# Designs tried in a protein design run: peptides against a protein of PDB entry 3T6J. Part 92

Target 1, 375 residues: chain A of PDB entry 3T6J
Amino acid sequence: PIVESYIGFIESYRDPFGSRGEFEGFVAVVNKAMSAKFERLVASAEQLLKELPWPPTFEKDKFLTPDFTSLDVLTFAGSGIPAGINIPNYDDLRQTEGFKNVSLGNVLAVAYATQREKLTFLEEDDKDLYILWKGPSFDVQVGLHELLGHGSGKLFVQDEKGAFNFDQETVINPETGEQIQSWYRSGETWDSKFSTIASSYEECRAESVGLYLCLHPQVLEIFGFEGADAEDVIYVNWLNMVRAGLLALEFYTPEAFNWRQAHMQARFVILRVLLEAGEGLVTITPTTGSDGRPDARVRLDRSKIRSVGKPALERFLRRLQVLKSTGDVAGGRALYEGYATVTDAPPECFLTLRDTVLLRKESRKLIVQPNTRLE
Target 2, 372 residues: chain A of PDB entry 3T6J as posed
Amino acid sequence: PIVESYIGFIESYRDPFGSRGEFEGFVAVVNKAMSAKFERLVASAEQLLKELPWPPTFEKDKFLTPDFTSLDVLTFAGSGIPAGINIPNYDDLRQTEGFKNVSLGNVLAVAYREKLTFLEEDDKDLYILWKGPSFDVQVGLHALLGHGSGKLFVQDEKGAFNFDQETVINPETGEQIQSWYRSGETWDSKFSTIASSYEECRAESVGLYLCLHPQVLEIFGFEGADAEDVIYVNWLNMVRAGLLALEFYTPEAFNWRQAHMQARFVILRVLLEAGEGLVTITPTTGSDGRPDARVRLDRSKIRSVGKPALERFLRRLQVLKSTGDVAGGRALYEGYATVTDAPPECFLTLRDTVLLRKESRKLIVQPNTRLE

## One batch from the design tools (peptide; aimed at target 1 A83 E207)

Design b2_p29_1_s2 (made by RFdiffusion4, then SolubleMPNN; from b2_p29_1, 12 letters changed)
Fold by OpenDDE base, seed 1:
Structure b2_p29_1_s2 (fold): chain B 375 residues (1-375), chain A 29 residues (1-29)
Amino acid sequence: as target 1 above (375 residues)
Amino acid sequence: SEIEELLKKLGLRITDEVSSVVEFEETSS
């Protein structure tokens, strides 16, 4: 089998400042079937990048074709096993040298282990569909997240010689209608400049790209879904995200007003964006469980994903990118932390919902054993 | 603990609550 490995300080999610990487390493074997799908995605990446909701001037000048491989993990050293990896994680390097995407296939398989009776916060009518399409939808999301999420967007830079990588006279900020007024100076990076919000912000951007682009017909075709199946995959992908946003509350510490996990914060932000869109797109309803204790249900109106959800996500995602490209930390922080704020304000009462989430949390006694065989 | 961190990350990436032993799918390579 083809063996892949990586080692080093890769992920910085545990660093409050988003700069210091955790030491990680893995050994894995290539999943050829999934890799083929990702290769098709890579082949379409340049075209799909044009579908992102920002001007070409805010996209990379030259598309750098990444190596995209799906792997089954044999061993992983670190604090956890991710579903996908974009290497390098340094934005400046991704802008100039390219990157490699890795999807950890057998980690994704854990999604199939979800029992119907253990699925919290879903309507009964959605549970079977969710179970059926959770895995496939996650494959789509991971591919888009890693390749077109982390792999997209241009940083406006002034180099040490004072030269710009964009035309200051002609490039217009689509949000303001004005010329570009801020950029990254020499030595400034995404992580250094955005610091405490950098990791979560970027994950939110990448997740949003996934949700946004999964609506594109070509994407589902690449992953082998057509017709009603494709629509179900889309629905479950969006449903998973809004559910994840609710589940994310577990990782918020009210006493410290902080998030302990960047991805969960990102998912909560997306939930907030989609809730703000209104029009019945997303509804979170507090309920009472069969045990007489608090419960909740999240509902996503499938018919409103394109009409309500997509435009809301488009606007939000464009703002994320524009603020990122221009190095507007103040604007970026205001936007992101605004959506990341957890209060008990009605109608959602997120702090109360957090109590419900914690109450419904299943015991986390997990032993994961990979099993790989050669034919 | 290390196991808690692992569980958190698994939860983060998979978004599903897992409370049991999980066997990964076999890979033929």
Scores: peptide ipSAE 0.019, ipTM 0.406, DockQ to the pose 0.056
OpenDDE base, seeds 2, 3, 4, 5: peptide ipSAE 0.020, 0.008, 0.018, 0.008; ipTM 0.427, 0.403, 0.431, 0.439; seeds 2, 4 fail the geometry check

Design b2_p29_1_s3 (made by RFdiffusion4, then SolubleMPNN; from b2_p29_1, 12 letters changed; failed a check: too like the target's own chain)
Amino acid sequence: SEFEELLKALGLTITDEVSSVVTFEQTSS

Design b2_p29_1_s4 (made by RFdiffusion4, then SolubleMPNN; from b2_p29_1, 13 letters changed)
Fold by OpenDDE base, seed 1:
Structure b2_p29_1_s4 (fold): chain B 375 residues (1-375), chain A 29 residues (1-29)
Amino acid sequence: as target 1 above (375 residues)
Amino acid sequence: SEILELLKELGLEITDEVSSVVELDETSS
């Protein structure tokens, strides 16, 4: 088998300032079948980038086609095993040198084993569909997240010589209608500038790209889904995200007003965005479990994904990108932290829901047996 | 511990034994 290895300071999720990478390393085997799908996605990436909700001036001047490989992890050294990675994670390098995307296939495969009865917060009618399509939807989401999420968007930069990588006279901020008023100066990076919100903000952007672009028929076709299957994959992908936003509350520490996991914070933000869209798109209903204790159900109206969800996500995603491109930390922080705020305000009462989430966590007796066999 | 964190990251909860078995075919070699 083809063996891939990665070593270095890759992810910064554990750094409260989002700058210092944790040392990680892994050895993995290439999954050819999944890699083929990702290669097709890569082949369409340049065109798909045009579907993103920002002007071309806010997109990379040239898409540097990365390698995209799905890997089966043999060994991993680090604090946690991600589902996918984008290397390098430094945006300034992504702008100029390109990047490589990796999806850790067998890591995702382990997550597929979910008992129906233990699947919390979903309507009974959605559970079977969710179980059926969560894996495929994850593949779609990871591919889009890594390649077109992390791989998209231009940072406006003024170099050490005072030159701009954009035309100050002609480029217009689509949110303000004005010329670009802020940018990254020499030595400033995404992480250094956005600091504490950089990691989760970027993950939120990437996740949003995934949700947004998974609506595109070409994307589903690339992954081998058509017709009703494609629609189910879309639905489950969105459903998973809104559910994840609720589950994310586990990773919020109210006493410290702190999020402990960047991806979960991102997913909560997306949930908030989609809830804000209203019109019955997403509904979280507190319920009472069979044990007489609090429970909840998340409902996503699939018929409103395109009509209500997509426009809401479009606007949000564009704002994320514009603020990122322009290095507008104040605006970016205001936007992101606004959606990331967890209160007990009605109607959602998220702190109460958090109690429900924590209550519904079941004790697990997990025996993990790592095994890789060649056939 | 790592697998638990992974499952949490993916928004999944399981209560059964998890065995990560990867079967590789000849095309993956």
Scores: peptide ipSAE 0.015, ipTM 0.436, DockQ to the pose 0.051
OpenDDE base, seeds 2, 3, 4, 5: peptide ipSAE 0.006, 0.019, 0.017, 0.019; ipTM 0.436, 0.468, 0.444, 0.453; seeds 2, 3, 4, 5 fail the geometry check

Design b2_p29_2_s1 (made by RFdiffusion4, then SolubleMPNN; its pose is not in this set)
Fold by OpenDDE base, seed 3:
Structure b2_p29_2_s1 (fold): chain B 375 residues (1-375), chain A 29 residues (1-29)
Amino acid sequence: as target 1 above (375 residues)
Amino acid sequence: METSVVGPLETNNSASPEILNEAAEKEAE
């Protein structure tokens, strides 16, 4: 329909256990022009899923073609407005029944109105490029995040009758080289098993899928980017992610050793992964602002995205998926919490950087939702 | 149609006002 709505208990980001959904609802209008781009992405999804860095045995047995629409939100009732949505949030249902994706187009559009002088933590040479391509790159990221991020991967399940949805004898864990040793039992879900890390872990996986697949020329072509523009979109998408990882420190509470926002935690984790890759891919440099107070700069070496960044992300993303598929909570928690840990250890000194992030924090933004009119 | 997002511009799901407020309160302590 041209007007879409939903209402119910949807997102569990506010539940410490990641299980209870917040009651939310929206009314939106379909943006046909942007939806057409996402439809092309959907048409390519089955092929693009094969590009993900896990064996087909760890992917859904059958791709269920979802709906994907761009929506202009008229009203949204909830604690926050997402940029994109993949529903239902239950992996078992996504795997067996399918899913729907939406991009909240006009929400994304607001993000594009960044004032250059207020843009923090970027090199001066990157600011204009960032402003130019932030919007388009984010459209790509959201599309990939929702469709191929949340829409990808298989959970290994043993049903109530004791039957497995995978061949125990032939399926091999690509990380260990061994047979599958763990799975979800009847009644176990992603959220129930991974609990406190489930939401952020899944967001991290989805964001990583976005970064990884945005490197694929076909993806960029779908969104209308070719040549130098395509490379700039890639660069800005990755740059945005590493910047977001730094900004994420705002949402970390040192005293409680916890994160207050799942997506920001996820982005910090990705930043840590890319920093660990080394070789000058990502550099965070403390600086002094023009006001004489602490500042910082994030630098991403464009030339190393494919050579250093992609392999690092590939390995990490594969591990995320394998641990998710096998229900290996211990391994998953160890991996994810390891990267999500914020310390003041050199060279990054993230707690010190957090102080800088807080110092440079922008004023709180308010949501103003639109009206429709007949012209 | 332009809508402002609460929280960081780069969020797929905007942080709730409560989350942002709690973060701010702890910074003030």
Scores: peptide ipSAE 0.022, ipTM 0.507, DockQ to the pose 0.240; fails the geometry check
OpenDDE base, seeds 1, 2, 4, 5: peptide ipSAE 0.021, 0.020, 0.021, 0.019; ipTM 0.495, 0.508, 0.478, 0.515; seeds 1, 2, 4, 5 fail the geometry check

Design b2_p29_2_s2 (made by RFdiffusion4, then SolubleMPNN; its pose is not in this set)
Fold by OpenDDE base, seed 5:
Structure b2_p29_2_s2 (fold): chain B 375 residues (1-375), chain A 29 residues (1-29)
Amino acid sequence: as target 1 above (375 residues)
Amino acid sequence: METSVVGPLETEVSAGSGLLNEEAQRLAE
């Protein structure tokens, strides 16, 4: 078997300043079959990057082809086990030196052990489809998220010598129609500028890239999905995201007006964007469970994903990238925190929904490390 | 290679830089 490992101070999610890494380590075995899919995705990355909803000037000047490996984790030491990893966690280094991606395949498999009867907040008719395609759709999402989410987009930088990595005269902000008015100065990073929102904002961008690009036939083909299966994978991927956005309310602390988890905040933001799109794309309906207690249902109209969802996500994702590229912290914060705000305002009444989410919370699953046997 | 489950690990799973599934995220808290 091919063995991969990492150990060190890597993820900064537990640092209030987002700068200090938590000590983590894993030992894993390469899943060759899934890695081959990611290799095909990597081979298509340069073409797929052109499908992203920002001008080429807001994309990296050169795509640095990464390694992308699917891993079956044997042991993981840390506070949290991700489904995927893009390293290094420095946008400037990813832009200039490249990156590596991994998918933690067997970690994903643990999430799929959800019993149909315990599946919350979905329409009854969606449950079987959701169970069937949650895994495959998430493999697609992770691949896109890590490779083309975190791996995409350019930061506009002025170096210590005053030189720009973009043409100030010709590069136009697609949102304003004006020349670029802001950028990163020497010593400024994504994390240093956007600070408290940086992690969640980036996760939101990466998740949005995943949703956006999963609509592309080539992506689905790379993962071995065609015809009806491809459409079901798309549907379940989007359905999973909107459901996750509702579940995200578990990680909001009303008393502190803060989010405890960056990815969950990101998913809530995406849910808000898709709700704002309207036209019956996403509907959250408070209900009563069979036990007589509060419940809810999330409905996604699959027929409106391309017609309503994609354009809404496109606009939002472009704005995220433009604000990120230009280092416009004020605009970025206004946009992101606007969607990340949790209130009890109609029609959704998210604080009330949070109570429902907490009420319906499943018992925490325990991740058990596997033992390997040589045969 | 067969993976055998040895026992429940109560780990407070924190949010790592990678995409976390819902379950991994709940474990991180």
Scores: peptide ipSAE 0.028, ipTM 0.533, DockQ to the pose 0.124; fails the geometry check
OpenDDE base, seeds 1, 2, 3, 4: peptide ipSAE 0.015, 0.015, 0.015, 0.015; ipTM 0.464, 0.505, 0.480, 0.466; seeds 1, 2, 3, 4 fail the geometry check

Design b2_p29_2_s3 (made by RFdiffusion4, then SolubleMPNN; its pose is not in this set)
Fold by OpenDDE base, seed 4:
Order: C-alpha cells, then structure tokens, then sequence
Structure b2_p29_2_s3 (fold): chain B 375 residues (1-375), chain A 29 residues (1-29)
C-alpha cells in the first residue's frame, strides 16, 4: 500500500488568531480507486472551471494542476479529524515544493454512518436512498468543494507598484454592468478584508460550487455514476445540503447573534438561498415525532433541482464570486449576513426550528481507528 | 469566525482551502 503521513503543528483552526498550528499527525493509506477518480477530476478541472457561473475574467488566468489524494486514515492524532485538508500551509513551500489536496475518505464514511432509525428530518421515503448514497455523494461534494470550489476564482489585485492583474478598461462587473471599482491593494488579503465572514463565506462559495457542478454529467461520470445512479447521487447531495442547513441551527447562538461553525453557517445560507427560490423546491415542515415531541421534515423536490435550484444557486454563486473578486466587503457582508440571519419570521420560523433541532440532536459519534494487516 | 469543528461527527466537515487565490495567482505568473 501507499502510505501517507505527516506530523507537526499544521492547522490553525483552533487558534483565535488563525496563526498558531495545532499539533496533529496522521498515518493513512492511499485509496487508489478514489484517488484515481480525483485525478480524473483534476484532469478535467480546467474544463470544468469554465462551467462556473462567472466570466473568465473572474477566473484564474492560468490553471495550476494540483495533487488530489483520497486517504484511508489508520491513525489520526489531534483534537478533530477533518474531512479534507490542503498541505502544506506555508506559502513558500507551496510555491517551491507544491501542495496536495487530501480527502479523508474513511473518515467521511464513518461520519455519515447513520442508523436509519436515528436519521432525523428526512421523509421516510428518502431515508434508504439517503443512507445508500450519502457517502458517495459526499465524495463528489468534497472533491468539487476542494478542487473547484476553493481552487476557483480570481482576486483583482493592485500590486505595490500600482499594476493591476486585470484590465481596468475592459473587465466589466457582471452584476453592475460597470467597470471594476474595487480591488485588493498590496498587503490586503481575503481574510484581512472580509474578516469575520471570510471563512464561512468562502466555505459557502465552495459548497455552492459543489452543488452546482455535481449537476454536470462529466463530473458524475468521473466518479463512476451514470443513469439512475447519477441522478440519485445528485438528489442525495442536494438533499444532504438542505438537511445540513437545517441542522446548522444547532450552531447558531441567538443570544449572541453569531455562528459557531463556519461550514454550518455556510450550509444554512445555502438553505436560505434554495428556500428563497421557492416553487416547492425545498420545504421544511414542522411535525410531531413518535415520542410526541416536536420534529421536522425537510423535503427536496428532485424534479426542480435543475429548473429551480440550479438557476438560484447560479445567481447566488456568481454574486459571491464577483464580490470576492472585487474585494467588495460591504456588498459581500450585506449579501452573506442577509442570508445568514436567523429570525423567527414565518413561514420557516427558524428560531423555533432551532429548538426542534436541538431537541433532536444526536450524540457525537466516536471514531474507532482501524487496524490493517497483510493477508 | 471560529472555524473549529464542533458538534456531531456528521457535521464535522472541516476542510482546508485548496490554495489561497493570491498565492495561486502568484504561482501562475
């Protein structure tokens, strides 16, 4: 087997300042089959990037081919096990030695190993399909999220010498129809400008890219899904996202008007976008559980994913990218925080739904790290 | 925003960005 490992102070997610790495380490075996799919995805990335809903002028000028590997983790030492990682985190090393995208495949499989009887908020008719395709659909989502989500889009920059990385005279903002009026100056970064919303905003963009591009037949083919299976993977991927948006309410603190999880906030935002699309695409219905306590059901109309969902997501995703590219913090914050706002306004009554979500909260799963042997 | 992963394992979808756009652009130049 091909063995991958690293150890050290690597990820800074737990640092309030995002500067100090947490000590972690893993030993993993390369999942050759899944890695091959990701390699095919990488090979198609340049073409797939053109399918994203922004002008080429808002995309990277040159495509850089990354490495993408799926790993089955044998051991992971740290406070938490991620679904995906990009390493190394040092820019100088990325420039000189390269970088890898990593999907922790078996971690995802375990994370989504939900017992049918404990699966919350889904219609009964969707549960078996959801359980069957949750893993595979999430593999697709993670691949797209990392490679074509985080790996896409251009920041408009003016360097220290005053030069622009875009043509100020010809590049038009597709949302305003005007020339570009804002950009990143020397020393400004995505994180520095967008600050408190930067992480969640970017995750939302990446998740949206995943949902958007998973509709593309070529993507599904790369992952080995065709025909009815491909359609089921699409459906479950979107269903998982809207369900996640509901579950996200657990991570909202009403008293502080803040979110505690960047990814969950992002998923809630996507849910709001898809709810706004209307036309019966997504429906959240309060119900009563078998225990007599509050429950809820989320329904996604699969027949409306392409006709209603895709256009809504397209418009939203384009706006996210344009605002990101132009460094329009005011516009970006207004857009994102608008969708991230949690109120008890009808018809959704999200604060009330939050109580239901908390009531139905499942215990955190324990991950038992596997053994392997040569037979 | 706190990016630390908390909650049920199925919601623990902590991912790292592929590349910072700024760095990717520099490499492409």
Amino acid sequence: as target 1 above (375 residues)
Amino acid sequence: MDTSVEGPLETDNDTSPYLLNEEAEKIAE
Scores: peptide ipSAE 0.017, ipTM 0.481, DockQ to the pose 0.072
OpenDDE base, seeds 1, 2, 3, 5: peptide ipSAE 0.019, 0.017, 0.027, 0.019; ipTM 0.496, 0.485, 0.507, 0.497; seeds 1, 3, 5 fail the geometry check

Design b2_p29_2_s4 (made by RFdiffusion4, then SolubleMPNN; its pose is not in this set)
Fold by OpenDDE base, seed 1:
Structure b2_p29_2_s4 (fold): chain B 375 residues (1-375), chain A 29 residues (1-29)
Amino acid sequence: as target 1 above (375 residues)
Amino acid sequence: SETVVQGPYETENSISSGILNEAAEELAR
């Protein structure tokens, strides 16, 4: 088997300042079969990028093809094990040597090892389907998220010499119908400009790309899903996202009006977008559990994913990208924080739902022993 | 920047801090 490893100060998510890396290390084995799927996705990336809901002028002039590998982790040292990573995080190395996307495939298997009877917030009719397809759907989502989510979109820049990387006279903002009115100046970065919302905003964009593009037949074909299976993968991917949006409430701190996890905040935002779409696409119903305590059910109408969900997500995703490209922090913050706001306002009553989520919180899983095998 | 608290669903998260930095690199080009 092909063995990969990394070690060092890698991710800064544990740093309150987002600057200092946590010491991490892993040893893993390449999953060749899954890696091959990701490579096929990479090979189709340039074409798939054209399917994203923004003009080519808002897309990168050239797609920088990253390496994408699925890994089965043998050991991981750190405070937590992610599902996917992008490394290195050192700008100089990324610029000179490039970067690699990694999916930690067998970690997902552990994460998904939930007993049916303990699976929260899903309709009974969806539980078996969810259990069956959560893994495969997540593989699709991770691939799209990393390669076509994070890997997409152009930032409009004016360099130190005053030159623009876009034609100011011809490029039109699709949201306003006007010429581009804002951009990144020399020395400005995504993080510096969007600051507190930058990470979560970007994760939300990437997740949205995943949901949006997973509807494309070519994507599912790349992952080996056809017919009814493909539709089930789509459904479960979307269902997982809306469920995740509800689960995300665990990571909101009402007293501080802040989120403690960027990805979960992103997923909540997506849930809000899809709820706003209405028309019965997503329904969250408070219920009473068998124990007599509060519970909830999330329902996603499969038949409305394309007719209601896709257009809503398209509009939202385009707005995310346009605001990102133009460096419109005010607009971006207004949009994102608007959807990220957690109140107890009807009909959703999210703060009440949060109590339910906390009440139904599953025990934290401890990954103590690696699980992988060669066949 | 936010303080990330690891929780029961952390295994379902992708860490893509490097991608965020790529945006900075694009600006530098």
Scores: peptide ipSAE 0.017, ipTM 0.514, DockQ to the pose 0.100
OpenDDE base, seeds 2, 3, 4, 5: peptide ipSAE 0.041, 0.027, 0.116, 0.017; ipTM 0.588, 0.534, 0.611, 0.508; seeds 2, 3, 4, 5 fail the geometry check

Design b2_p29_3 (made by RFdiffusion4)
Pose (drawn by RFdiffusion4):
Structure b2_p29_3 (pose): chain A 372 residues (1-112, 116-375), chain P 29 residues (1-29)
Amino acid sequence: as target 2 above (372 residues)
Amino acid sequence: SFSFTSVSGGPAVEAEFDFALPGVTAARY
């Protein structure tokens, strides 16, 4: 459509429980030139789902070209203006017929070297160069194969299923599936507090995982002297964001104040656990003399160490999502999401530095439409 | 007949994504 639109109580992020949605609405025009660069990603999107760490039976039944667009925003009502979105928020529809992927083009043109804190003098160079371009990649993957992948196991009214039970097996355990989403049950209704952050984490992780693929970069025009940097800046940005996320964690209440930032921190911790000197957090000192930190990500070890930690992680997340296993999902997540002062990082002590170097986000003013 | 004109100066909204702070790049709405 020339004009793209949507509205309702949709994104559930701000419900302390995680079920009730916050009202919003938007009207934006579809840009053509930048969209083809996406519709391409949609065309070859079918294969990639099978590159995911879980078998095809643990994935949605068919596939689709639900849609991927680039929208110049006219009116976005509500609290915030996301870079990209995958909707509608009803999962059942996501599997049965489809969903949509939205990359807002003109919001980007808004959001783009001393404020590059927790990086090194190198790094921030590659950051300034490849952040913008890589942003499209991470968004595309986050939206398309982030939430586009995965399958829910639901018990329909009768004792039957939405799938064939005897032929489905859990790779982690080896048994046959003993858990699932029963009638009326949904992602938020079960995982609740964690559902948003958990699902987002999965999406971003698939983002890096497939951001390691030559084809996607060929779609975005990255290869050779190119294919490096953009991948690096992407991962580096992920780990840095995992550091900045401490600001949005409340230690007194042992509570996280956001899904995305918490999910980033989790991915950061998983990478730190992979060890092998791949990632480091150094309690340095800024030129101003105050405290500071430098995030060190060895790029040569990206495929040899980091990727395994990823696909093992995604495999577990997805496995627990399909069977709807909350116990495992939390125990696997809230354990990763835990914030403590234990070394050789001391996140409780690092959070202070993160707050000192903290940033306050900008404001986006919006135009109106007068009736003549 | 009816026509429409664009007018600047509408309400400001907090950005979810920032360059210095990656914020929210994409969301499951």

Design b2_p29_3_s1 (made by RFdiffusion4, then SolubleMPNN; from b2_p29_3, 15 letters changed)
Fold by OpenDDE base, seed 4:
Structure b2_p29_3_s1 (fold): chain B 375 residues (1-375), chain A 29 residues (1-29)
Amino acid sequence: as target 1 above (375 residues)
Amino acid sequence: GVSFRLELGGPAVPALYDFYYEGVTSVRA
């Protein structure tokens, strides 16, 4: 077996300022079959990067073929086991030296056998489809999230010698129509500059890339889905995300105005973006459960994903990238925290919905250890 | 081949990258 490992201070999710890495390490075995699938995605990465909704000037100057490996973890030391990893975590290194993508296959493979009767917040007509495709759709999402999410975009940098990695005279900010007014100075990083919002913001960008690019037929083909199956995977991926946005409220602490989980905050932001798109794309309806207590249902109109959802996500994703590239912390914070704000304003009444989410909360189990068996 | 199965237990903590799942732990088919 091919064994991979890494160890060190890697992820900064637990740092309130997004700067200090948490010590972690893993030992894993390469899943060759699944890795081969991700390698097909890698082979298409250069082309797919061009499909992202920002000007080429905001994308990496040179395509660097990354590695993408599916790993079955034998040991993972850390506060939590991710489903996917993109390293290094320094964007400047990603764009100049390359990066490695990892999917933790057995983490993805091991999911809760969703008991249909316990599946919360979905319409009855969606439950069976959701149960069927949540796994495969998650594989697609993680692959895109890591490879083309975290692996995309350019930071505008002025080095220690005063040289820029972009043409100040010709590069135009697509949001303002003006020349680039801000950038990263020597020593500044994404995390150091965006600080408290850096992790969640980047996760939101990566998740948005996943949703956006999963609409591309080539992506679904790479993962082995065509025809009706491909459409179902797309639908369930988007449905899963909007449901996750509602579930995310569990991880919000109103008293502290604080999000306790970066990915869930990101998913809530995406939900807000898609709700803002309107036109019946996403609907959250408070209901009464069979127990007589509050419940809710999330509906995603499949027919409006491409016509309403995609354009909304496109605009939002472009803004995320432009603000990231230019190091515009003020603009980025205003945008992101705006969507991340949880109030009880109608029609959604998110604080009230949070109570419902907490009421319907299912206990999760901690991943403790893997077992290996020869079969 | 060699199969890997995760054992779950104890109090819940979010995975670094994860979706919310409910129910009993299973292996994807």
Scores: peptide ipSAE 0.025, ipTM 0.534, DockQ to the pose 0.147
OpenDDE base, seeds 1, 2, 3, 5: peptide ipSAE 0.024, 0.024, 0.025, 0.024; ipTM 0.531, 0.555, 0.481, 0.400; seeds 2, 3, 5 fail the geometry check

Design b2_p29_3_s2 (made by RFdiffusion4, then SolubleMPNN; from b2_p29_3, 16 letters changed)
Fold by OpenDDE base, seed 4:
Structure b2_p29_3_s2 (fold): chain B 375 residues (1-375), chain A 29 residues (1-29)
Amino acid sequence: as target 1 above (375 residues)
Amino acid sequence: GVSFRLELGGPAVPAAYDFYYDGVASVRA
């Protein structure tokens, strides 16, 4: 088997300021079969990057072919096992030196097992479809999330010598129509500049890229889905995200007005964006469960994903990227925290829904140990 | 080849180490 490992102070999710890395290390074995699928995605990455909703001037100047592997984790030292990894976590290095993408396949596989009777917040008509396509849709989402999410975009930088990595005279901010007025100075990083929102913001961007690009036929083809199957994968991927946005409320602490999980906050933000789009795209309906206690249902109108969802996500995703590229912390914070705000305002009454989510939350699960077998 | 499987434990298992992927969507490290 091909063994991969890494070690170091890598991820900053546990730092409230997003700066201090947590010590992490793993040993894993390459899943060759799944890696081959991701390699096909890599082969299309340059073209797919052009499909992202920002000007080329906000994308990397040169495409650097990354590697992407699916790894089966043998051992993982850290506070948690991710589903995917994109390293290094320095955006400047990503755009100049390249990056590596990893999907932790066996971690994802654990999540694939779903018991229909325990599947919360979905319409009955969606449950079987969700169960069927949850795994495959996760593969698509993770691949896009890591490779084209975290692997996309450019930071505008002025180096220590005063030189810019962009043409100040010609590059226009697509949101303002003006020249670029802010950038990262020497020593400033994404994390240092955006601080408390950096991790969640970036995850939101990456998740949004996944949703956005999964609509592209080429993406589904790469993963081996065609026709009705491809459409179902798309639907389930989007459905999963909006459901996740509801589930995210578990990780919000009203008393502290804070989020305890960056990815879940990101998913809630996306839910808010899609709810804002309106037109019946997403509906969250409080219900009563069979036990007579509060429940809820999330509905995603499949027919409105492209017509309503995509444009909404496009606009939002572009704004995320532009604000990131320009180092506009004030604008970025205003945008992101606005969508991340949880109130009990109608019609959604999210704080009330949170009570429902907490009531219906699944039992805690832990990744305990991996088992290996020679075959 | 070599196959891998992760085993999950319940709340009784020490929680010093958890996992980021909660089964609802992708989670990056």
Scores: peptide ipSAE 0.033, ipTM 0.542, DockQ to the pose 0.208
OpenDDE base, seeds 1, 2, 3, 5: peptide ipSAE 0.020, 0.020, 0.019, 0.022; ipTM 0.582, 0.525, 0.565, 0.621; seeds 2, 5 fail the geometry check

